# Designs tried in a protein design run: peptides against a protein of PDB entry 3ESW. Part 175

Target 1, 322 residues: chain A of PDB entry 3ESW
Amino acid sequence: NNIDFDSIAKMLLIKYKDFILSKFKKAAPVENIRFQNLVHTNQFAQGVLGQSQHLCTVYDNPSWHSIVLETLDLDLIYKNVDKEFAKDGHAEGENIYTDYLVKELLRYFKQDFFKWCNKPDCNHCGQNTSENMTPLGSQGPNGEESKFNCGTVEIYKCNRCGNITRFPRYNDPIKLLETRKGRCGEWCNLFTLILKSFGLDVRYVWNREDHVWCEYFSNFLNRWVHVDSCEQSFDQPYIYSINWNKKMSYCIAFGKDGVVDVSKRYILQNELPRDQIKEEDLKFLCQFITKRLRYSLNDDEIYQLACRDEQEQIELIRGKTQ

## One batch from the design tools (peptide; made by RFdiffusion4, then SolubleMPNN)

Design b2_p22_8_s1 (from b2_p22_8, 10 letters changed)
Fold by OpenDDE base, seed 1:
Structure b2_p22_8_s1 (fold): chain B 322 residues (1-322), chain A 22 residues (1-22)
Amino acid sequence: as target 1 above (322 residues)
Amino acid sequence: RDKELKEIAKKLEEKIKKLEEE
């Protein structure tokens, strides 16, 4: 009896695929009830859901991508990418080009395009006057500021001229292409859109302890890669826990195809209590939102994403990103 | 197909190994 090992292997693959696909079926009534109860009773869960409703889809806007690409110096960017790729990249295959692109975008964004703003310059005194600015507090947006998804405006008084300067905290990334300044929130928001505009697979990572960054899926490395626009950092997930000695509890990644707890990638030491939600409930929440985001995908897309998810989970458990 | 088979085999081996370590 020539055991047709190929036929058995094929059958096992089909059964495995069907099993994986079965996990992404429409949620059972019991799962819907659990989800509803969780988001109504747990504030952290409600926050994650609220963030997912915005961050998972907002950057998938073709009109915004066009505006970004029209605003950036693409000639400079690609010139620099081509230069670095020509040195080392040809031997490693075409997929490494995107890693060089992301590295150049990090450089370009920090060095040439965007500005860090602890305090604004005085509108009256002009450039390099932020040292003279005293914070007076925060208020709601005016009628003009409200047009650009502004929730808060920081108010500053100039110690030199006594005039008031407003620093609107805009959440509209297209407005940020104009203002070209902000803190970690504005940096990460616009940089996420920039990466998406190049057709890259990108997630927004929210840290509970007041920081945000990106992840990029590298086809060359075949994994999610840490990307921080503020730090011009590529593939350095350890910088927060090790270099900064930052204490952290939660890191949640938000992308078009899913929501993932990536805390294990970034929280290497000084872990704060994870007391905002039960671990089982957080896992359930992220999986439930991920299933919803994938409802319109075909079976092959679902399967490929599920395989990628499993690889990431293995990576996160084994600590292989060091 | 061979790459997919290898990936599945590797995942299965890893799952089996985890189950054996528990």
Scores: peptide ipSAE 0.007, ipTM 0.388, DockQ to the pose 0.127
Fold by OpenDDE base, seed 3:
Structure b2_p22_8_s1 (fold): chain B 322 residues (1-322), chain A 22 residues (1-22)
Amino acid sequence: as target 1 above (322 residues)
Amino acid sequence: RDKELKEIAKKLEEKIKKLEEE
């Protein structure tokens, strides 16, 4: 009896595919009840849901992508990418080209395009006057600022001229293409949109301890890659825990295809108590939201994403980014 | 696909082994 091992392997693969697809079917009533109860009873869960409703979809706007691409110096960007790509002796069309693109976008964004704003310059005294600025507090947006999804405006007084300068914290990334300044929130918001505008798979990573960054899915590396626009950092997930000695509890990644707890990638030491939600409930929440985001996808797309998810989960457990 | 699945299987085995050691 020649056991056709190839036939058995094919059959097992079909069964495995069917099993994976079965997990992404419409949620059972019991799962919906669990989800509703969790979101209504747990503030952290409600926060994750609220963020997912915005961050998972907002950057998938073709009109915004066009505006971004029209605003960036694409000639400079691609010239630099081509230069570095050629220098390293890679063949045209290799998936590694996209990694070079992301690295150049990090350089371009930090060095040529966007500015860190700890304090604004005085509107009256002009450039390089931020040292003279004293914070007075925050207030709501005025009528003009409200047009650009502004929730808070920081108010500063100039010690030199006594005039008031407003620093609106805009959430509209298109407005940030004009203002070209901000802190980690504005940096990550606009940079996420920039990466999406190049057709890349990107996630927005929220850290509970007041930082935000991106992840890019590298087809060359076949994994999610840490990307921090503020730090011009590519594939350095350790910078927060190790280099900054930052204490952290939660890192949650938000993308069009899912919500993932990526804490294990970034929290390598100095872990703060994870007391905001039960681990099983957080896992359920992320899976449930991810399932909802994939409801319109076909079986092949669902299967491919599920395979990617499993690879990521294996990576996160192995701690292999050391 | 077979190579990818073998890699996934190997990765899963390693994951299981680590979980058994924790």
Scores: peptide ipSAE 0.000, ipTM 0.353, DockQ to the pose 0.104
Fold by OpenDDE base, seed 4:
Structure b2_p22_8_s1 (fold): chain B 322 residues (1-322), chain A 22 residues (1-22)
Amino acid sequence: as target 1 above (322 residues)
Amino acid sequence: RDKELKEIAKKLEEKIKKLEEE
């Protein structure tokens, strides 16, 4: 009996595709009940859900993308990308060009565009006066600040002139294009939008231990790549655990196509107790939210994303950046 | 070619089995 290996392979591929697609069908009533119970009983789960409702979709705004592209010095950016790309002897049209673009965007953002703000400069005394600023505390936004999704305003007094300077913590990334300053939150927020504005697949990574960064899906590397705008870091997921010796418990990635626990990519040592949720419940939660985000996608899109997810899970388990 | 297809088939079977166990 000539085993028709072609027919078997096709049959297995079909069965595999159908199996994968079946996982992304409408959640069973039991899964909905489990989800509802989880988010109502577990604060961490509720937090992840709340973040997903914002972070997974907020950056998919074509109007914002246009504003970003109009604001950035694209001529400088592409000039530098082309220069570095040519220097390394790559041919035009290679998928690696996008990696060079992201690296230049990291450089441009940190060196030319955005500023780290520990303390604001005095509005009266001018530039480089932050050393004279004393924090007085935080308050709610005023009427003007409230227009730009501001939740908190840090208040500073100048020790030199006595004037008050407000540092509003804007969550509107378009306002951040104007202010061009902030901390890790503002940096990651605007930089996520910047990357999205170039049509890139980007995730926002939230760390429970008060840091945030991005991931970019490199078509060249065929994986999610760590991107930290604050650090001008590309593909250095180890910087937190190893270089900073940071203790961490959870890293959750939020993107348009899903929510993923990426803790295994970043927590390489000094792991804090993962006691906020059961591991099986967190896995379920992320999968459930991911299914919802993909509900409108076609079978081919779902299948391609599922293949990507599987590759990522293999990477995360093996601890090997392939 | 038959050997390659057999290996692909085996990998797919293993993958399906693993996914069914999850």
Scores: peptide ipSAE 0.006, ipTM 0.347, DockQ to the pose 0.684
Fold by OpenDDE base, seed 5:
Structure b2_p22_8_s1 (fold): chain B 322 residues (1-322), chain A 22 residues (1-22)
Amino acid sequence: as target 1 above (322 residues)
Amino acid sequence: RDKELKEIAKKLEEKIKKLEEE
């Protein structure tokens, strides 16, 4: 019996596609019950769900994208990208242009656009006066600050003039285009929106141990790439565990098409106890949320994303970028 | 060609098996 290997390969591909598509169909009643019980009983699961409801969709705003593109110096950005692309890009193909764009956006954002704010400058004394600022604590937003999704306002007193300076922690990224200052939260928030405004596939990565960064999907590298706007870092997932010697337990990526535990990409050493949720329950939670985010996608889109998911899981297990 | 297709089929079977175990 001449085994028609071509026919077998085609049949296996069809079965594989059907199997993948079956996983993204409407959740079974038992899965819904498991999900509801998990988010009702586990605080970490509630937190992940709550974050997903915001972070997975908030940046998909065409009006915000337009405002971003109108605010950035696009002429400077593209001039710099074109300059770097002209050196090396022609040999490696057009897909590498996006990697150069992200690298330039990292440079532009850190060097030309946004400022790190550990303490604010004194509103009375002017620029470079943050050294004179003493924290008095935090309070709720006033009526004006509340318009810009402000949860907390840090209050500082100037040691020189005695005046009070408010540092609102704005969560509205459009307000951050005006203020152009913040810490890791403000940096990552606005930079995520910036990357999205260029039509990129972007995820917001939350680390339980008080840090946040981005990932973008590189079509050139055919994988998710670490991007930290604070560090002007591209494809350096090791910086936290190795360079900073940071101890971490969870890194969760939030994107429009899914929620993924990316801890294995970033937690290379000094792992803290993962005791907030059972590993099986976390896996289930991320898959369930991802499934819901993909309900409106067609079969081809679902299949393509599932292939990316599988490739990412292989990468995370092997510890090698393919 | 048959060798290449056999390798592809084997890889697909391994992938399906991994996905069923997950």
Scores: peptide ipSAE 0.008, ipTM 0.372, DockQ to the pose 0.689

Design b2_p22_8_s2 (from b2_p22_8, 12 letters changed)
Fold by OpenDDE base, seed 1:
Parts: sequence; C-alpha cells; structure tokens
Structure b2_p22_8_s2 (fold): chain B 322 residues (1-322), chain A 22 residues (1-22)
Amino acid sequence: as target 1 above (322 residues)
Amino acid sequence: NKKKLEEIAKKLLEKIEKLEKE
C-alpha cells in the first residue's frame, strides 16, 4: 500500500494550521470574564494592559515615520551601512543588510544625534553647566509643556546664578526629535520610533526595575534581537543580569502584533521574586492582549505570527539563541 | 524524501497532541 506520505503531510499541515487558527478566534465569554476580573483585581495586570494600549500602536504612525526620516541624516547612515556591509563581503543580501542598518542606527543615535541628560544645563549659564544644577523636585507641566504629552517636569536650581531650569519629561517622540536629550525612557521611546520608521519589526521592552530597551526581529538571524540605544548594544541580552549584575523580576515586550513576557531572555541570574501576578495569569493576559491585537489579521498572517511565537517560546525555554 | 516527510508528519502529530492536552 503506497502510503501517499505527501498527501498525509499536507493533511497534517492543514489540520495543524486550523488548530493554531482556532486559538486566535474571538475570546470565549469565560475568557472575557477572566480578563476583566484579572485587570480589575491585579494592579500589575492593569499596568500591562495600560502600557499595551499605548506602546503596541503609538509607533505605527506614518506621519511620524515621515518626520523621522526627514530629520535623520540618511546619507550618512546609509554611507556607513554600505561601508560596513562591503567589508564583510556577505552575499546574503537584504536580510543581513538590515542588521548592519540597526547597528549603524545605534551608533548614529548615541554618537551623533541624541544626548544623555542626567541633569539639564542651566538655561542662563549655558552649555556644560549641569554640574551646578541641584534638583528641587518635580511638578506638573505648564500649558506649553502639556502640548507634548508631558506628565512630569523636573525642577533644578543653578548653584552659580540661582535661576530655575525646567527639565520636562516629554513622552511625545516628535518633541524628542527637537530636544534630542533624555534618560532611558526618552532614548527608548524615540529609538523605537526610529526603528519603526525604517519599516522594521520592533518591540518596546519594559523592565519593572526601571529600565527600557527595544527588540528588533532580524530576518537574517530569524529571531528577536536585543537592542539598547543607551548602551549602543546589539544582541547582548546578558548585559543587565551579568555585566550590570542587575536584579530583575519582569521584562515585558510590547509590539504591534503582541505582548510577550521576555523575562527569560534577560533574567539570567539574580532573579527577584515574581510576586506581582500568578505566572498562569500573566501568560493568559499576554495571550489575551495578543489575540486582540491580531483580530484584524487574515488567517495566513495569524499563522505566520503564531509560528514565530512558537519559535520564540522554544528559544526562551531552551535558553539557547537558535 | 519519504523518510523526511514521515519524520515531519510524526513531529507534527506529536506537537498537535501535546498542544491539545494543554
């Protein structure tokens, strides 16, 4: 009996696809109830939901992408990418070129474009006066600062001239293209938008222990790659746990296609208690939000993303970057 | 490659069965 193995394989692939697609159907009433109860009773879950409502969609703005591309020195960026690409002689085409692009964007952003601001310079004394600045605390934004999604303004007094300098913590990434300064929040916010403006698959990673970074999906490496604009770091997920000896509990990635607990990628040692939510409830929450983000996608898109998700989950379980 | 297809089919079945039990 010539078992038509090709026919069986095709049938199994169809059944597998149908099974995967069935998991992304509209949530059952019981799942909706569980979700509502979870976000109403668990503050961490509510925080993850609130972040997802902003971070998953805010960077998918074509007008912002245009403004970014008009603001960056694209000629310099592509010149440097072409130079580095030519050195390695890799015939592997467009996919590896994108990795070089991300590496150059990291260099360009840190070295040429954006500045770290621990303390602002004195508005009266001018450049390189931050050493003379004493923090007085924080206050709400004024009428002008409020136009640029500013929730907090840090207030500093100059020890030399006695004048007050305001450091608004802007959340509008377009305003950050003007100010070109900030801390990890402003760096990651604008850099996420920059990567998105090049048409890349990007996630914003929130760490509960007061740090933020990006992930980029490399088509060359066929996986999510750690990207930290503050550190000019590419594919170094170990830097926090090992190099910094940082203690961490949660790392959550927010992208247009899903919310994923990526803690296993970054928390390699010194794990803090994960006591903010039950592991099962966090898994459910991330899956539920991910399903909602994918409701408008077709079956083929859903299936492709589900296959990517599965590969990532295998990576996270095995602790081996494949 | 019949052997490769058989291996793929077996892996897929095992994966489906595992996912159905979860």
Scores: peptide ipSAE 0.009, ipTM 0.472, DockQ to the pose 0.669; fails the geometry check
Fold by OpenDDE base, seed 3:
Structure b2_p22_8_s2 (fold): chain B 322 residues (1-322), chain A 22 residues (1-22)
Amino acid sequence: as target 1 above (322 residues)
Amino acid sequence: NKKKLEEIAKKLLEKIEKLEKE
């Protein structure tokens, strides 16, 4: 009896596909009740939901993508990408080109385009005067600053001229294309939009301990890759726990197709207590939001994303970036 | 080895069918 392994494999794949698709059907009434109770009773869950409502969709704006591509020096970027790609003799296939693109975007963004702003320069004294700036605190935005999704304005006094300088913490990434300065929040916000503008699969990673970064899905590596614009870092998820010796409790990734607890990728040591939510409830929450984000997708898209999610979960359990 | 693979495939199919009913 020649076991037709191909026939068995096909049957298994069909049944597995049907099983996966069944999990992505409309939520049962009991799941909706559990979700509603969780987000109303748990502040951390409410925070994750609130972030998902913004971060999962805000960067999927074609008008913003056009503005980004018109603002960047695309000739310089692609010249550098082509140069680095040509050195490897194309032996690794076309999919690696996108990894070179992301690496160049990291270089370009940090070296040529955006600036770190610990303190602003004095508006009166001009450039390179940040050393003379004393923080006075924070206040709400004025009428002009409020146009650019500004929640907080840091206030500084110049020790030299005595004038006040405002540093608005803009959340509008289009305004950040003009200002070209900020801290980790502004860096990650604009860089996430930049990567999205090139048609890449990108997630925004929120860390509870006051840092943010990106993940890019590499078709070459067939996995999510750590990307930090502040550090010009590609595929170095260990930098926070090991290099910085940072203590962390939660890292949550927000993308158009899902919300994922990626803490296991980044929290390698110095783990803080995970006491904000039960692990089972966090898992349920992320799965429930992910399911909602996929309600409009077709069966093939749902299946492909589910396969990718399973591979990621295997990776996160094994602790080996292969 | 083929018989073992068939048994594994059958067990996997049964497991999937159970999970579909949950």
Scores: peptide ipSAE 0.009, ipTM 0.386, DockQ to the pose 0.535
Fold by OpenDDE base, seed 5:
Structure b2_p22_8_s2 (fold): chain B 322 residues (1-322), chain A 22 residues (1-22)
Amino acid sequence: as target 1 above (322 residues)
Amino acid sequence: NKKKLEEIAKKLLEKIEKLEKE
């Protein structure tokens, strides 16, 4: 009997699909109990859950996408993308165009659009006066600042004129389109929204050691790509561990379709103790949240995402991000 | 033959699950 290898392969794929789909069915009562116990007993787990409730959904706002697209110089952006694509893009296929778009958005955002703000300029003395600013501390937002999801306001005194300047740390990305300044938090927040506004698959990466960045899913590279708006960096996950010699313990990616521990992509050396949660519990937590985020998806969408997840896990294990 | 294929599929799935746990 000639072994019909093609028929066998098809049957295996069907069974594999059914198996994967079975994992994304409604959580068993035991899994719900485990989840509830974990988030009630482990502070790190509570933090991850809390972040997921915001970061996984907040950027999926069509009204915000429209405002972003109306605010950006799209003519300049697409002109530059077309210019770079015309050099080599036709040989590599149309999917590479999106990589050029992300690279141009990084350039545009850092060079033309947004500003880094260590200290604000003095409201009285004007531009380039940040050197004269002394921090007095932080306080809660006033009534106007509170309208824009402001958790804290940094207060500065000008050494030259003695006036007080407020630097609200806005979490409303639409307000950031107006203010056009901030630190890594504001940069990553607004840039995540910008990428989402172009219909891209984007994750927000939180590092426990006080940094944040993005990941973009490249259809050309068929993987998640490191994107840091502060650094104008594309596909350079090593910059933190190697270039900065940064010590890190956890990097968690938050997207609409899942929560993933991406620490292995970024923590290449100088790993800090991972003592905030058991590894098995963190894995369970991320999988459980991911499962919940996918409850409304159809079987084909679930299967496609599961295939991407599997490829990402293989990549993370092999250390082949380059 | 069908049982053997099911066993192979199961072993492959077990290997994938092991890779997911590493």
Scores: peptide ipSAE 0.008, ipTM 0.429, DockQ to the pose 0.164; fails the geometry check
Fold by OpenDDE base, seed 4:
Structure b2_p22_8_s2 (fold): chain B 322 residues (1-322), chain A 22 residues (1-22)
Amino acid sequence: as target 1 above (322 residues)
Amino acid sequence: NKKKLEEIAKKLLEKIEKLEKE
């Protein structure tokens, strides 16, 4: 009897799909209780949840995407993308074009668009006066600054003219299109929105040890790719642990389709104690939030994302970028 | 044959679940 291997394979695939889909059904009452208890009893879990409520959805704003695309020099961007793409002899329509786009966006953002701000320039003395600025501390936003999701304003005094300059730490990425300056938070915030505005699959990565960056899902590489706008870095997840010798405990990625502990991608050495939450509870938390984010998706979308998740988990376990 | 395949599928799924927990 010729074993119809194709029929068996199809049946196994169907059963596997059904099984995967069953995992994304509405949480059982026991899981809801566990989740509620975890979020109420563990501060780190509460923080992850709070971040997910913002970061997973805030960038999915079509109005913001339009504003971004209207603000960027798209002609320059695409000219440069096309130029670099052509140099490497790629055919038009290859998925790799998007990788070139992201690389150019990194270049454009760092070189042409946005500015790093250790200290602001003096509003009175003008450009290149940041060296004359002395920090006086931080205060709450004024009425105008508060319109742009400003939580903190850094206050500086000019040593030359004595005037006060305010550096509001805006969380509104649209305001950042105007101000075009900041630190890692502002950089990552606006750059995440920029990438999203091009229709890309993007995650915001939060590191507990005071850094933030992006991940982009490359269809060409078929994986999540490290993207740091501050560093103009593409696919260099090692830069923090190895190049910076940074000690880290947690890296959590926040995207529209899920929350993922990506610590294994970035924490290659100098791991700090992961003592903020039990590993099983963190895994549960991320999975639980991810399920909630996917509740509106169809079975095919859920399955495709689950396959992507599985590949990512394999990558993270093996420590090999495929 | 269908029952046997279902059993195999179940065992494979159990193995996958174990691998996901490790």
Scores: peptide ipSAE 0.009, ipTM 0.415, DockQ to the pose 0.152

